# Peptides against a protein of PDB entry 2XVC: the designs that were tried, part 15

Target 1, 50 residues: chain A of PDB entry 2XVC
Amino acid sequence: ITERELLDYIVNNGGFLDIEHFSKVYGVEKQEVVKLLEALKNKGLIAVES

## One batch from the design tools (peptide; made by RFdiffusion4, then SolubleMPNN)

Design b2_p13_8_s3 (from b2_p13_8, 5 letters changed)
Fold by OpenDDE base, seed 4:
Structure b2_p13_8_s3 (fold): chain B 50 residues (1-50), chain A 13 residues (1-13)
Amino acid sequence: as target 1 above (50 residues)
Amino acid sequence: IKEDAKLKIKVLT
């Protein structure tokens, strides 16, 4: 999964992301999801509110 | 960010 695809998912899901659920549904390792989120946050493209 | 987290995220693009 690309950073752009993850961003689109987050927007389409109202900003909510359950990492465990996402991993199970899309077959992406949880550590990979976290890695992508950290990259997006460090680039200033997202803010994690919870 | 924890692997078991349920997050609320603001997209800033």
Scores: peptide ipSAE 0.760, ipTM 0.927, DockQ to the pose 0.908
Fold by OpenDDE base, seed 2:
Structure b2_p13_8_s3 (fold): chain B 50 residues (1-50), chain A 13 residues (1-13)
Amino acid sequence: as target 1 above (50 residues)
Amino acid sequence: IKEDAKLKIKVLT
């Protein structure tokens, strides 16, 4: 999964992301999801609110 | 970010 795909998912899911759920459904390692999120955050593309 | 987190995320553009 790419950063853009994850970003689009987040938007389409109303900003909510359950990392465990996402990992199971999409077959992406949890650490990879976190890595992508950190990248998005570091680029200023997302803010984590919870 | 914790691997077991349920997050609310604001997309900035």
Scores: peptide ipSAE 0.760, ipTM 0.926, DockQ to the pose 0.918
Fold by OpenDDE base, seed 1:
Structure b2_p13_8_s3 (fold): chain B 50 residues (1-50), chain A 13 residues (1-13)
Amino acid sequence: as target 1 above (50 residues)
Amino acid sequence: IKEDAKLKIKVLT
């Protein structure tokens, strides 16, 4: 999964992301999802609110 | 970010 694809998912899901759910549905390792989120945050593309 | 988290995220761009 690319950073852009993850961003699109987040937007389409109203800003909500359940990492475990996403991992199960899309077959992406949880640590990979976290890695992508950290990258997006460090780039200033997202803010994590909860 | 914890691997078991349920997050609310603001997309800035």
Scores: peptide ipSAE 0.760, ipTM 0.927, DockQ to the pose 0.900
Fold by OpenDDE base, seed 3:
Structure b2_p13_8_s3 (fold): chain B 50 residues (1-50), chain A 13 residues (1-13)
Amino acid sequence: as target 1 above (50 residues)
Amino acid sequence: IKEDAKLKIKVLT
């Protein structure tokens, strides 16, 4: 999964992301999701609110 | 960010 694809998912899901659920549904390792989120955060493209 | 987290995210694009 790309950063853009993850961003699109987050937007389409109202900003909510359950990492374990996402991992199970889309076959992406949880560590990879976290890595992508950290990258997006560091780029200033997202803010994690909870 | 924890691997078992349920997150609320603000997209800033």
Scores: peptide ipSAE 0.760, ipTM 0.927, DockQ to the pose 0.921

Design b2_p13_8_s4 (from b2_p13_8, 4 letters changed)
Fold by OpenDDE base, seed 2:
Structure b2_p13_8_s4 (fold): chain B 50 residues (1-50), chain A 13 residues (1-13)
Amino acid sequence: as target 1 above (50 residues)
Amino acid sequence: IDEDAKLKIKVLV
């Protein structure tokens, strides 16, 4: 999964992301999801609210 | 970011 794909998912899911669920459904390691999120955050593309 | 978290995310694009 790419940063853009993850970003699109987040938008389409109303901003909600359950990392464990996402990992299981999409077959992406949780660590990879976190890495992508951190990249998005560092680029100022997302803010993590909770 | 906690890998076991359920997150609420604001998209800034």
Scores: peptide ipSAE 0.753, ipTM 0.925, DockQ to the pose 0.927
Fold by OpenDDE base, seed 4:
Structure b2_p13_8_s4 (fold): chain B 50 residues (1-50), chain A 13 residues (1-13)
Amino acid sequence: as target 1 above (50 residues)
Amino acid sequence: IDEDAKLKIKVLV
C-alpha cells in the first residue's frame, strides 16, 4: 500500500483508522501501517488526534 | 503510534 492510498482510505473513512481491522481486511502488517502513518505525520500531512 | 490503537486522524493535505 502507498501513502496516497492510505490517505485516501483515512479520508473516506471519516478520519477513523482501526489499525488491527485495517491490517486484517487489507492484508497489510500492522507495523507497515504504523510506518506509513509515521511518515505521513513527519511530512505534516496528518495529525493524529487520539 | 501504537499499532493496537484505534485512531482519529486529521488529514492536512
Scores: peptide ipSAE 0.752, ipTM 0.925, DockQ to the pose 0.905
Fold by OpenDDE base, seed 3:
Structure b2_p13_8_s4 (fold): chain B 50 residues (1-50), chain A 13 residues (1-13)
Amino acid sequence: as target 1 above (50 residues)
Amino acid sequence: IDEDAKLKIKVLV
């Protein structure tokens, strides 16, 4: 999965992301999702609110 | 970021 694909998913899901659910549905390891999120956050493209 | 978390994310693009 690309950073853009993850961004699009987040937007389309109203900003909500259940990492466990996403991992199961899309077959992406949880640590990979976290890696992508950290990259997006460091680039200033997302803010993780809670 | 906790890999077991349910997150609320604000997209800033």
Scores: peptide ipSAE 0.753, ipTM 0.926, DockQ to the pose 0.909
Fold by OpenDDE base, seed 1:
Structure b2_p13_8_s4 (fold): chain B 50 residues (1-50), chain A 13 residues (1-13)
Amino acid sequence: as target 1 above (50 residues)
Amino acid sequence: IDEDAKLKIKVLV
C-alpha cells in the first residue's frame, strides 16, 4: 500500500483507523501501517489524535 | 504510534 492509498482510506473512513482491522482486511503488516503513518505525520500530512 | 491502537486521524492535505 502507498502513502496516498492509506490517506485515501483514512479520509473515506471518517478519519478512523483500526490498525489491527486494517492489517487483517488488507493483508498489510501492522508495522508497515505504522511506518506509513509515521511518514505521513513527519511530512505534516496527518495529525494523530488518538 | 502503537500498532495495536485504534486511531482518530486529522488529514491536513
Scores: peptide ipSAE 0.753, ipTM 0.925, DockQ to the pose 0.921

## One batch from the design tools (peptide; made by RFdiffusion4, then SolubleMPNN)

Design b2_p14_1_s1 (from b2_p14_1, 4 letters changed)
Fold by OpenDDE base, seed 5:
Structure b2_p14_1_s1 (fold): chain B 50 residues (1-50), chain A 14 residues (1-14)
Amino acid sequence: as target 1 above (50 residues)
Amino acid sequence: SDKLKIKVLVELEP
């Protein structure tokens, strides 16, 4: 999954992301999802609120 | 829980 695809998913889900659920549904390792989130955050593209 | 609330800080182009 690309960073843009993850961003689109987050927007389309009202800003919510369940890493465990996403991993199971899309077959992406949890650590890969976290890696993408860290990259997005470091670029200033997202903020994790809770 | 692995459920996160995320704010997208940029406008996404179509």
Scores: peptide ipSAE 0.652, ipTM 0.869, DockQ to the pose 0.858
Fold by OpenDDE base, seed 2:
Structure b2_p14_1_s1 (fold): chain B 50 residues (1-50), chain A 14 residues (1-14)
Amino acid sequence: as target 1 above (50 residues)
Amino acid sequence: SDKLKIKVLVELEP
């Protein structure tokens, strides 16, 4: 999954992301999801509110 | 919980 695809998912999901759910449904490792989030955050594209 | 609330800080172009 690309950063853009993850961004699109987050937007389309109202800003919510359940990492475990996402991992199970889309077959992406949890650590990979976290790495993508960290990249997006470091680029200033997202803020984590939790 | 693994559920996070994310704010997207940019407008995404189609």
Scores: peptide ipSAE 0.651, ipTM 0.868, DockQ to the pose 0.870
Fold by OpenDDE base, seed 3:
Structure b2_p14_1_s1 (fold): chain B 50 residues (1-50), chain A 14 residues (1-14)
Amino acid sequence: as target 1 above (50 residues)
Amino acid sequence: SDKLKIKVLVELEP
C-alpha cells in the first residue's frame, strides 16, 4: 500500500483508522501501517487526534 | 485500542 492509498482510505473512512481492522482486511502488517502513518506525520500531511 | 482519529492536513488532488 502507498501513502496516497492510505490517505484516501482515511479520508473516505471519515478520518478514522483502526489499525488492527485495516491490517486484517487489507493484509498489511500492523508495523507497516504504523510506518506509513509515521512517514505521513513527519511530512506534516496528517495529525493524529486520538 | 488500535482505533485512531486522523486529521488530513492537505488538499488531495483527484
Scores: peptide ipSAE 0.651, ipTM 0.869, DockQ to the pose 0.870
Fold by OpenDDE base, seed 1:
Structure b2_p14_1_s1 (fold): chain B 50 residues (1-50), chain A 14 residues (1-14)
Amino acid sequence: as target 1 above (50 residues)
Amino acid sequence: SDKLKIKVLVELEP
């Protein structure tokens, strides 16, 4: 999964992301999802609100 | 679960 694909998913999901659920459904390691989120955050593209 | 609320800070071009 790419950063853009994850970003699109987040937008289409109303800004919500359940990492555990996403990992199970899409077969992406939780650590990889976190890595992508960290990258997006470090680039100033997202903020984690809760 | 690991549920997060995320704010997207940029406009995404199609």
Scores: peptide ipSAE 0.651, ipTM 0.869, DockQ to the pose 0.813

Design b2_p14_1_s2 (from b2_p14_1 with T2D H5R D11E)
Fold by OpenDDE base, seed 5:
Structure b2_p14_1_s2 (fold): chain B 50 residues (1-50), chain A 14 residues (1-14)
Amino acid sequence: as target 1 above (50 residues)
Amino acid sequence: SDKLRIKVLVELPP
């Protein structure tokens, strides 16, 4: 999954992301999702609130 | 829980 695809998913999901659920549904390792989130955060594209 | 609240800080192009 690309960073843009993850961003689109988050937007379309109302800003919520369940990493465990996403991993199971889309077959992406949890650590890969976290890696993408960290990249997006470091670029100033997202903020993780809770 | 692995449920996160994410704020997207940019306007994404169509």
Scores: peptide ipSAE 0.658, ipTM 0.878, DockQ to the pose 0.858
Fold by OpenDDE base, seed 1:
Structure b2_p14_1_s2 (fold): chain B 50 residues (1-50), chain A 14 residues (1-14)
Amino acid sequence: as target 1 above (50 residues)
Amino acid sequence: SDKLRIKVLVELPP
């Protein structure tokens, strides 16, 4: 999964992301999801509110 | 679960 794909998912999901659920459904390691989120955050593209 | 609320700070190009 790419950063853009994850970002699109978040937008289409109303700004919510359940990492555990996403990992199970899409077969992406939780650590990889976190890595992508950190990248997006570091680029100023997202803020994590919870 | 690991539910997060994400604020998207940019407009995405189509």
Scores: peptide ipSAE 0.659, ipTM 0.879, DockQ to the pose 0.816
Fold by OpenDDE base, seed 3:
Structure b2_p14_1_s2 (fold): chain B 50 residues (1-50), chain A 14 residues (1-14)
Amino acid sequence: as target 1 above (50 residues)
Amino acid sequence: SDKLRIKVLVELPP
């Protein structure tokens, strides 16, 4: 999965992301999802609220 | 929970 694909998913999902659910549905390792989020955050493209 | 609230800070082009 690309950063753009993850961004599109987040937007289309109302700004919510369940990492465990996403991992199971799309077959992406949880660590990879976190890696992508960290990259997006470091680029200033997203803010994570948790 | 692994559920996060994400704020997208950019306007994505089509």
Scores: peptide ipSAE 0.659, ipTM 0.879, DockQ to the pose 0.852
Fold by OpenDDE base, seed 2:
Structure b2_p14_1_s2 (fold): chain B 50 residues (1-50), chain A 14 residues (1-14)
Amino acid sequence: as target 1 above (50 residues)
Amino acid sequence: SDKLRIKVLVELPP
């Protein structure tokens, strides 16, 4: 999965992301999802609230 | 929980 694909998913999901759910459904390892999120955050494209 | 709230800070081109 690309950064753009993950970003599109987040937008289409109302800004919510369940990492475990996403990992199971799309077959992407949780650590890969986290890496993509960190990349998006570091580029100033997203802010993560937790 | 692994559920996160994410704010998208950019307008995405189609």
Scores: peptide ipSAE 0.659, ipTM 0.879, DockQ to the pose 0.857

Design b2_p14_1_s3 (from b2_p14_1 with T2N H5R D11E)
Fold by OpenDDE base, seed 5:
Structure b2_p14_1_s3 (fold): chain B 50 residues (1-50), chain A 14 residues (1-14)
Amino acid sequence: as target 1 above (50 residues)
Amino acid sequence: SNKLRIKVLVELPP
């Protein structure tokens, strides 16, 4: 999954992301999701609140 | 919980 695809998912999901659920549904390793989130955060594209 | 709240800080192009 690309960073843009993850961003689109987050927007379309109302700004919520369940990493465990996402991993199971889309077949992406949890550590990969976290890696993408960290990259997006470091670029100033997202903020993680919870 | 395992549900994260994400704020998208940019306007994404169409």
Scores: peptide ipSAE 0.654, ipTM 0.873, DockQ to the pose 0.821
Fold by OpenDDE base, seed 1:
Structure b2_p14_1_s3 (fold): chain B 50 residues (1-50), chain A 14 residues (1-14)
Amino acid sequence: as target 1 above (50 residues)
Amino acid sequence: SNKLRIKVLVELPP
């Protein structure tokens, strides 16, 4: 999965991301999802709230 | 669950 694909998913999902659910459904390692989020955050493209 | 709220800070090109 690319950063753009993850961004598109987040937007289309109303700005919500369940990492556990996403990992199971899309077959992406949780660590990879976190890595992508960190990259997006570091680029100033997203802010993350828990 | 570990649901996160993500704020997208940019306009994405089509």
Scores: peptide ipSAE 0.655, ipTM 0.874, DockQ to the pose 0.812
Fold by OpenDDE base, seed 3:
Structure b2_p14_1_s3 (fold): chain B 50 residues (1-50), chain A 14 residues (1-14)
Amino acid sequence: as target 1 above (50 residues)
Amino acid sequence: SNKLRIKVLVELPP
């Protein structure tokens, strides 16, 4: 999955992301999802709340 | 919560 694909998913999902659910549905390792989020955050493209 | 709230800070081009 690319950063743009993850961004599109987040927007289309109302700004919410369940990492466990996403990992199971899309077959992406949880560590990879976290890696992508960290990259997006470091670029200033997203802010993360939990 | 395991569910994250993400704020997208950019306008994505089509």
Scores: peptide ipSAE 0.653, ipTM 0.872, DockQ to the pose 0.838
Fold by OpenDDE base, seed 4:
Structure b2_p14_1_s3 (fold): chain B 50 residues (1-50), chain A 14 residues (1-14)
Amino acid sequence: as target 1 above (50 residues)
Amino acid sequence: SNKLRIKVLVELPP
């Protein structure tokens, strides 16, 4: 999964992300999801609020 | 919880 694909998912999901659920449904390792989120955050593209 | 609340800070092009 690309950073853009994850961004699109987050937007389409109302800004919510369940990492466990996402990993199971889309076959992406939880570590990879976290890595992508950290990259997006470091680039200033997202803020993780809770 | 495991569910994160995320704000997207940029306008995404089509």
Scores: peptide ipSAE 0.654, ipTM 0.874, DockQ to the pose 0.833

Design b2_p14_1_s4 (from b2_p14_1, 5 letters changed)
Fold by OpenDDE base, seed 4:
Structure b2_p14_1_s4 (fold): chain B 50 residues (1-50), chain A 14 residues (1-14)
Amino acid sequence: as target 1 above (50 residues)
Amino acid sequence: SNKLKIKVLVELEE
């Protein structure tokens, strides 16, 4: 999965992301999802609010 | 759960 694909998913899901659910549905390791989120955050593209 | 609320800080093109 690309960073853009993850961003699109987050937007289309109203800003909500369930890492466990996403991992199961899209076949992406949870640690990979977290890595992508950290990259997006470090680039200033997202903020985690909860 | 691992549910997060995320704010996207950039405008995305279609």
Scores: peptide ipSAE 0.618, ipTM 0.841, DockQ to the pose 0.837
Fold by OpenDDE base, seed 2:
Structure b2_p14_1_s4 (fold): chain B 50 residues (1-50), chain A 14 residues (1-14)
Amino acid sequence: as target 1 above (50 residues)
Amino acid sequence: SNKLKIKVLVELEE
C-alpha cells in the first residue's frame, strides 16, 4: 500500500482508522500501517488526534 | 487495537 492510498482510505473513512481491522481486510501488517502513519505524520500530512 | 482519529492536513485532489 502507498502513502497516498492510505491517505485516501483515511479520508474516505471519515478520518478514522482501525489498524487491526485495516490489517485484516487489506492484508497489510500492522507494523507497516504504523510505519506509514509515522511517515505521513513526519511529513506534516496528518495529525493523530486519538 | 483502538480506532484512531486522523486529521488530514492537506487537500487531496480526487
Scores: peptide ipSAE 0.616, ipTM 0.840, DockQ to the pose 0.807
Fold by OpenDDE base, seed 5:
Structure b2_p14_1_s4 (fold): chain B 50 residues (1-50), chain A 14 residues (1-14)
Amino acid sequence: as target 1 above (50 residues)
Amino acid sequence: SNKLKIKVLVELEE
């Protein structure tokens, strides 16, 4: 999954992301999802609010 | 909770 695809997913889900659920549905390792989130955060593209 | 709330800080092109 690309950073853009993850961003689109987050937007389409009203800003909510369940990492475990996402991992199971899309077959992406949880570690990879976290890595993508950290990259997006470091670029100033997202803020984690919870 | 394992459910994160995320704010997207940029406009995305369609």
Scores: peptide ipSAE 0.618, ipTM 0.840, DockQ to the pose 0.831
Fold by OpenDDE base, seed 3:
Structure b2_p14_1_s4 (fold): chain B 50 residues (1-50), chain A 14 residues (1-14)
Amino acid sequence: as target 1 above (50 residues)
Amino acid sequence: SNKLKIKVLVELEE
């Protein structure tokens, strides 16, 4: 999964991301999802609110 | 669960 695909998912899901659910549905390892989020955060593209 | 609330800080091309 690309960073853009993850961004699109987050927007389309109202800003919510359940990492465990996402991992199961899309077959992406939880640690990979976290890695992508950290990259997006470090680029200033997202802020994690909770 | 690991549920997060995320704010997207950029405009995305539709």
Scores: peptide ipSAE 0.618, ipTM 0.840, DockQ to the pose 0.806

Design b2_p14_2_s2 (from b2_p14_2, 5 letters changed)
Fold by OpenDDE base, seed 5:
Formats: structure tokens, C-alpha cells, sequence
Structure b2_p14_2_s2 (fold): chain B 50 residues (1-50), chain A 14 residues (1-14)
């Protein structure tokens, strides 16, 4: 999965993300999801609010 | 640091 695909998913899901759920549904390792989120956060493309 | 869990995320458009 790409950063852009993850961003689109987050937007389409109203901003909510359950990493474990996402991993199970899409077959992406939880560690990979975290890695992508950290990258997006560091680029200023997302803000983790809660 | 982001841990495995449930989050509310704000997407900031470029």
C-alpha cells in the first residue's frame, strides 16, 4: 500500500483508523501501517488527534 | 510515537 492510498482510506473513513482492523481487512502488516502513518505525520500531511 | 490502536486522524491537504 502507498501513502496516497492510506490517505484516501482515512478520508473516506471519516478520519477514523483502526490499525488492527485495517491490517486484517487489507492484509497489510500492522508495522507497515504504522510506518506509513509516521511518514505522513512527519511530512505534515496528517495530524493524529485521538 | 504511533502505536497500534484506534485513532482519529486529520488529513492536511497540500
Amino acid sequence: as target 1 above (50 residues)
Amino acid sequence: MIEVGKYKIKVIPP
Scores: peptide ipSAE 0.784, ipTM 0.932, DockQ to the pose 0.885
Fold by OpenDDE base, seed 3:
Order: sequence, then structure tokens, then C-alpha cells
Structure b2_p14_2_s2 (fold): chain B 50 residues (1-50), chain A 14 residues (1-14)
Amino acid sequence: as target 1 above (50 residues)
Amino acid sequence: MIEVGKYKIKVIPP
């Protein structure tokens, strides 16, 4: 999964992301999802609000 | 640091 694909998912899901759920549904390791989110956050492309 | 969990995320346009 790419950063852009993850961004699109987040937007299409109303901004909500359940990392465990996403991992199970899309077959992406939880660690990989976290890595992508950290990258996006560090780039200033997302704000994590909880 | 982001941990595994449920989040509300705001996407910030570049």
C-alpha cells in the first residue's frame, strides 16, 4: 500500500481509521500502517486527533 | 509516536 492509497482510504472513510481492522481487511501489517501514518504525519499531511 | 488503535484523522491538503 502507498501513502496516497492510505490517504484516499482515510478520506473516503470519513477520517476514521481503525488500524487493527484495516490490517485484517486489507492484509497490511499493522506495523506498516503505523509506518505510513508516521511518514504522513511528519510530512504535515495528516493530523491525528485521538 | 502512533500506536495501534482507532483514530480520527484530518487530511491536510499540501
Scores: peptide ipSAE 0.785, ipTM 0.932, DockQ to the pose 0.924
Fold by OpenDDE base, seed 4:
Structure b2_p14_2_s2 (fold): chain B 50 residues (1-50), chain A 14 residues (1-14)
Amino acid sequence: as target 1 above (50 residues)
Amino acid sequence: MIEVGKYKIKVIPP
């Protein structure tokens, strides 16, 4: 999964992300999802609110 | 540090 694909998913899901659920549904390792989120955050493209 | 969990995320467009 690309950073853009993850961003699109987040937007389409109303900003909500359940990492464990996402991992199970889309077959992406939880660690990979976290890695992508960290990258997006460091680039200033997302803010993790809660 | 982001941990596995449930989050509300704000996307900031470039």
Scores: peptide ipSAE 0.785, ipTM 0.932, DockQ to the pose 0.892
Fold by OpenDDE base, seed 1:
Structure b2_p14_2_s2 (fold): chain B 50 residues (1-50), chain A 14 residues (1-14)
Amino acid sequence: as target 1 above (50 residues)
Amino acid sequence: MIEVGKYKIKVIPP
């Protein structure tokens, strides 16, 4: 999965992301999802809230 | 650092 694909998923899902769920559904390692999010955050493309 | 979990993410267009 690319950063762009992850961004599109987040937008299409109303901004909500369950990393564990996403990992199971799309077969992407949780560590990889976190890595992508960190990259997006560092680029200023996302703000993560909990 | 981001941990595994559930989040509300705001996407900031470039």
Scores: peptide ipSAE 0.785, ipTM 0.932, DockQ to the pose 0.921

Design b2_p14_3_s1 (from b2_p14_3 with S1M H8K)
Fold by OpenDDE base, seed 4:
Structure b2_p14_3_s1 (fold): chain B 50 residues (1-50), chain A 14 residues (1-14)
Amino acid sequence: as target 1 above (50 residues)
Amino acid sequence: MITVGKYKIKVLVP
C-alpha cells in the first residue's frame, strides 16, 4: 500500500482508522500501517486527533 | 508516537 492509498482510505472512511481492522481486511501488516502514518504525520499531511 | 489502535485522523492536504 502507498501513502496516497492510505490517505484516500482515511478520507473515504470519514477520517476514522482502526489499524487492526484495516490490517485484517487489506492484508497489510499493522507495523506497516503505523510506519505509513508516522511518515504522513512527519510530512505534515495528517493530524492524529484521537 | 503512533501505536496500533483506533484513531480519528484529519487529512491536511488533498
Scores: peptide ipSAE 0.781, ipTM 0.930, DockQ to the pose 0.879
Fold by OpenDDE base, seed 1:
Structure b2_p14_3_s1 (fold): chain B 50 residues (1-50), chain A 14 residues (1-14)
Amino acid sequence: as target 1 above (50 residues)
Amino acid sequence: MITVGKYKIKVLVP
């Protein structure tokens, strides 16, 4: 999965992301999802709440 | 630091 695909998913899901659920549904390692989120956050592309 | 969990995320770019 690309950073852009993850961004699109987040937007399409109303901003809500359950990493464990996403991992199971899309077959992406939880660690990779976290890494992508960290990258997006560091680039200033997202703000993570909660 | 982000950990596994449920989040509300604000996308700051179109």
Scores: peptide ipSAE 0.781, ipTM 0.929, DockQ to the pose 0.937
Fold by OpenDDE base, seed 3:
Structure b2_p14_3_s1 (fold): chain B 50 residues (1-50), chain A 14 residues (1-14)
Amino acid sequence: as target 1 above (50 residues)
Amino acid sequence: MITVGKYKIKVLVP
């Protein structure tokens, strides 16, 4: 999965992301999702709340 | 640091 694909998913899902659910549904390693989120956050492309 | 869990994310770039 690319950063752009993850961003699109987040937007289309109203900003909500359940990493465990996403991993199960899309077959992406949880660690990979976390890595992508950290990258997006560090680039200032997303703000993670909670 | 982000861990496995449920989040509400604000996308700052389209």
Scores: peptide ipSAE 0.782, ipTM 0.930, DockQ to the pose 0.909
Fold by OpenDDE base, seed 5:
Structure b2_p14_3_s1 (fold): chain B 50 residues (1-50), chain A 14 residues (1-14)
Amino acid sequence: as target 1 above (50 residues)
Amino acid sequence: MITVGKYKIKVLVP
């Protein structure tokens, strides 16, 4: 999965992301999803809310 | 730091 594909998924899902669920459904390793999110955050493309 | 979990994410650039 690419950064753009993950970004599009997040937008299309109303901003909600469950990393474990995503990993199970799409067959992407959890650590890869985290890596992509960190990259997106560092580029200023996303803000992760708690 | 991001860890495994459930998040609400704001997309800042389309």
Scores: peptide ipSAE 0.782, ipTM 0.930, DockQ to the pose 0.886

Design b2_p14_3_s2 (from b2_p14_3 with S1M T3E H8K)
Fold by OpenDDE base, seed 4:
Structure b2_p14_3_s2 (fold): chain B 50 residues (1-50), chain A 14 residues (1-14)
Amino acid sequence: as target 1 above (50 residues)
Amino acid sequence: MIEVGKYKIKVLVP
């Protein structure tokens, strides 16, 4: 999965992301999802609000 | 540090 694909998913899902659920549904390792989120955050493209 | 969990995320640049 690319950073752009993850961004699109987040937007389409109303900003909500369940990392474990996403991993199971889309077959992406949880660690990879976290890595992508960290990259997006560090680039200033997202804010993680908890 | 982002941990595995449930989040609300704001996309700043579409």
Scores: peptide ipSAE 0.783, ipTM 0.930, DockQ to the pose 0.875
Fold by OpenDDE base, seed 5:
Structure b2_p14_3_s2 (fold): chain B 50 residues (1-50), chain A 14 residues (1-14)
Amino acid sequence: as target 1 above (50 residues)
Amino acid sequence: MIEVGKYKIKVLVP
């Protein structure tokens, strides 16, 4: 999965992301999802909220 | 640091 694909998923899901759920549904390693999120955050493309 | 879990994320790009 690419960073852009993950961004599009997040937008389409109303901003909500369950990493474990995403991993199960799309067959992407949880560690890879975290890696992509960290990259997006560090680039200023997303803000991770509580 | 981002851990495995559930999040609300604000996308800052169009």
Scores: peptide ipSAE 0.782, ipTM 0.928, DockQ to the pose 0.878
Fold by OpenDDE base, seed 1:
Structure b2_p14_3_s2 (fold): chain B 50 residues (1-50), chain A 14 residues (1-14)
Amino acid sequence: as target 1 above (50 residues)
Amino acid sequence: MIEVGKYKIKVLVP
């Protein structure tokens, strides 16, 4: 999965992301999802809220 | 640091 694909998913899902669920559904390692999110955050492309 | 969990994410770019 690319950063752009992850961004598109997040937008299409109303901004909500369950990392564990995403990992299971799309077969992407949880660590990889976190790594992508960190990259997006560091680039100023996303803000992460809990 | 981002941990595994559920988040609300704001996308700041098109």
Scores: peptide ipSAE 0.782, ipTM 0.929, DockQ to the pose 0.924
Fold by OpenDDE base, seed 3:
Structure b2_p14_3_s2 (fold): chain B 50 residues (1-50), chain A 14 residues (1-14)
Amino acid sequence: as target 1 above (50 residues)
Amino acid sequence: MIEVGKYKIKVLVP
């Protein structure tokens, strides 16, 4: 999965992301999802809210 | 640092 694909998913999902759910559904390692999110955040492309 | 969990994410650029 690419950063752009993850961004598109987030937008299409109303901004909500469940990392465990995403990992199970799309077959992407949780660590990889976290890595992509960290990259997006560090680039200033997303803000992550808990 | 981001941990595994549920988040609300704001996309700041298209």
Scores: peptide ipSAE 0.782, ipTM 0.929, DockQ to the pose 0.894

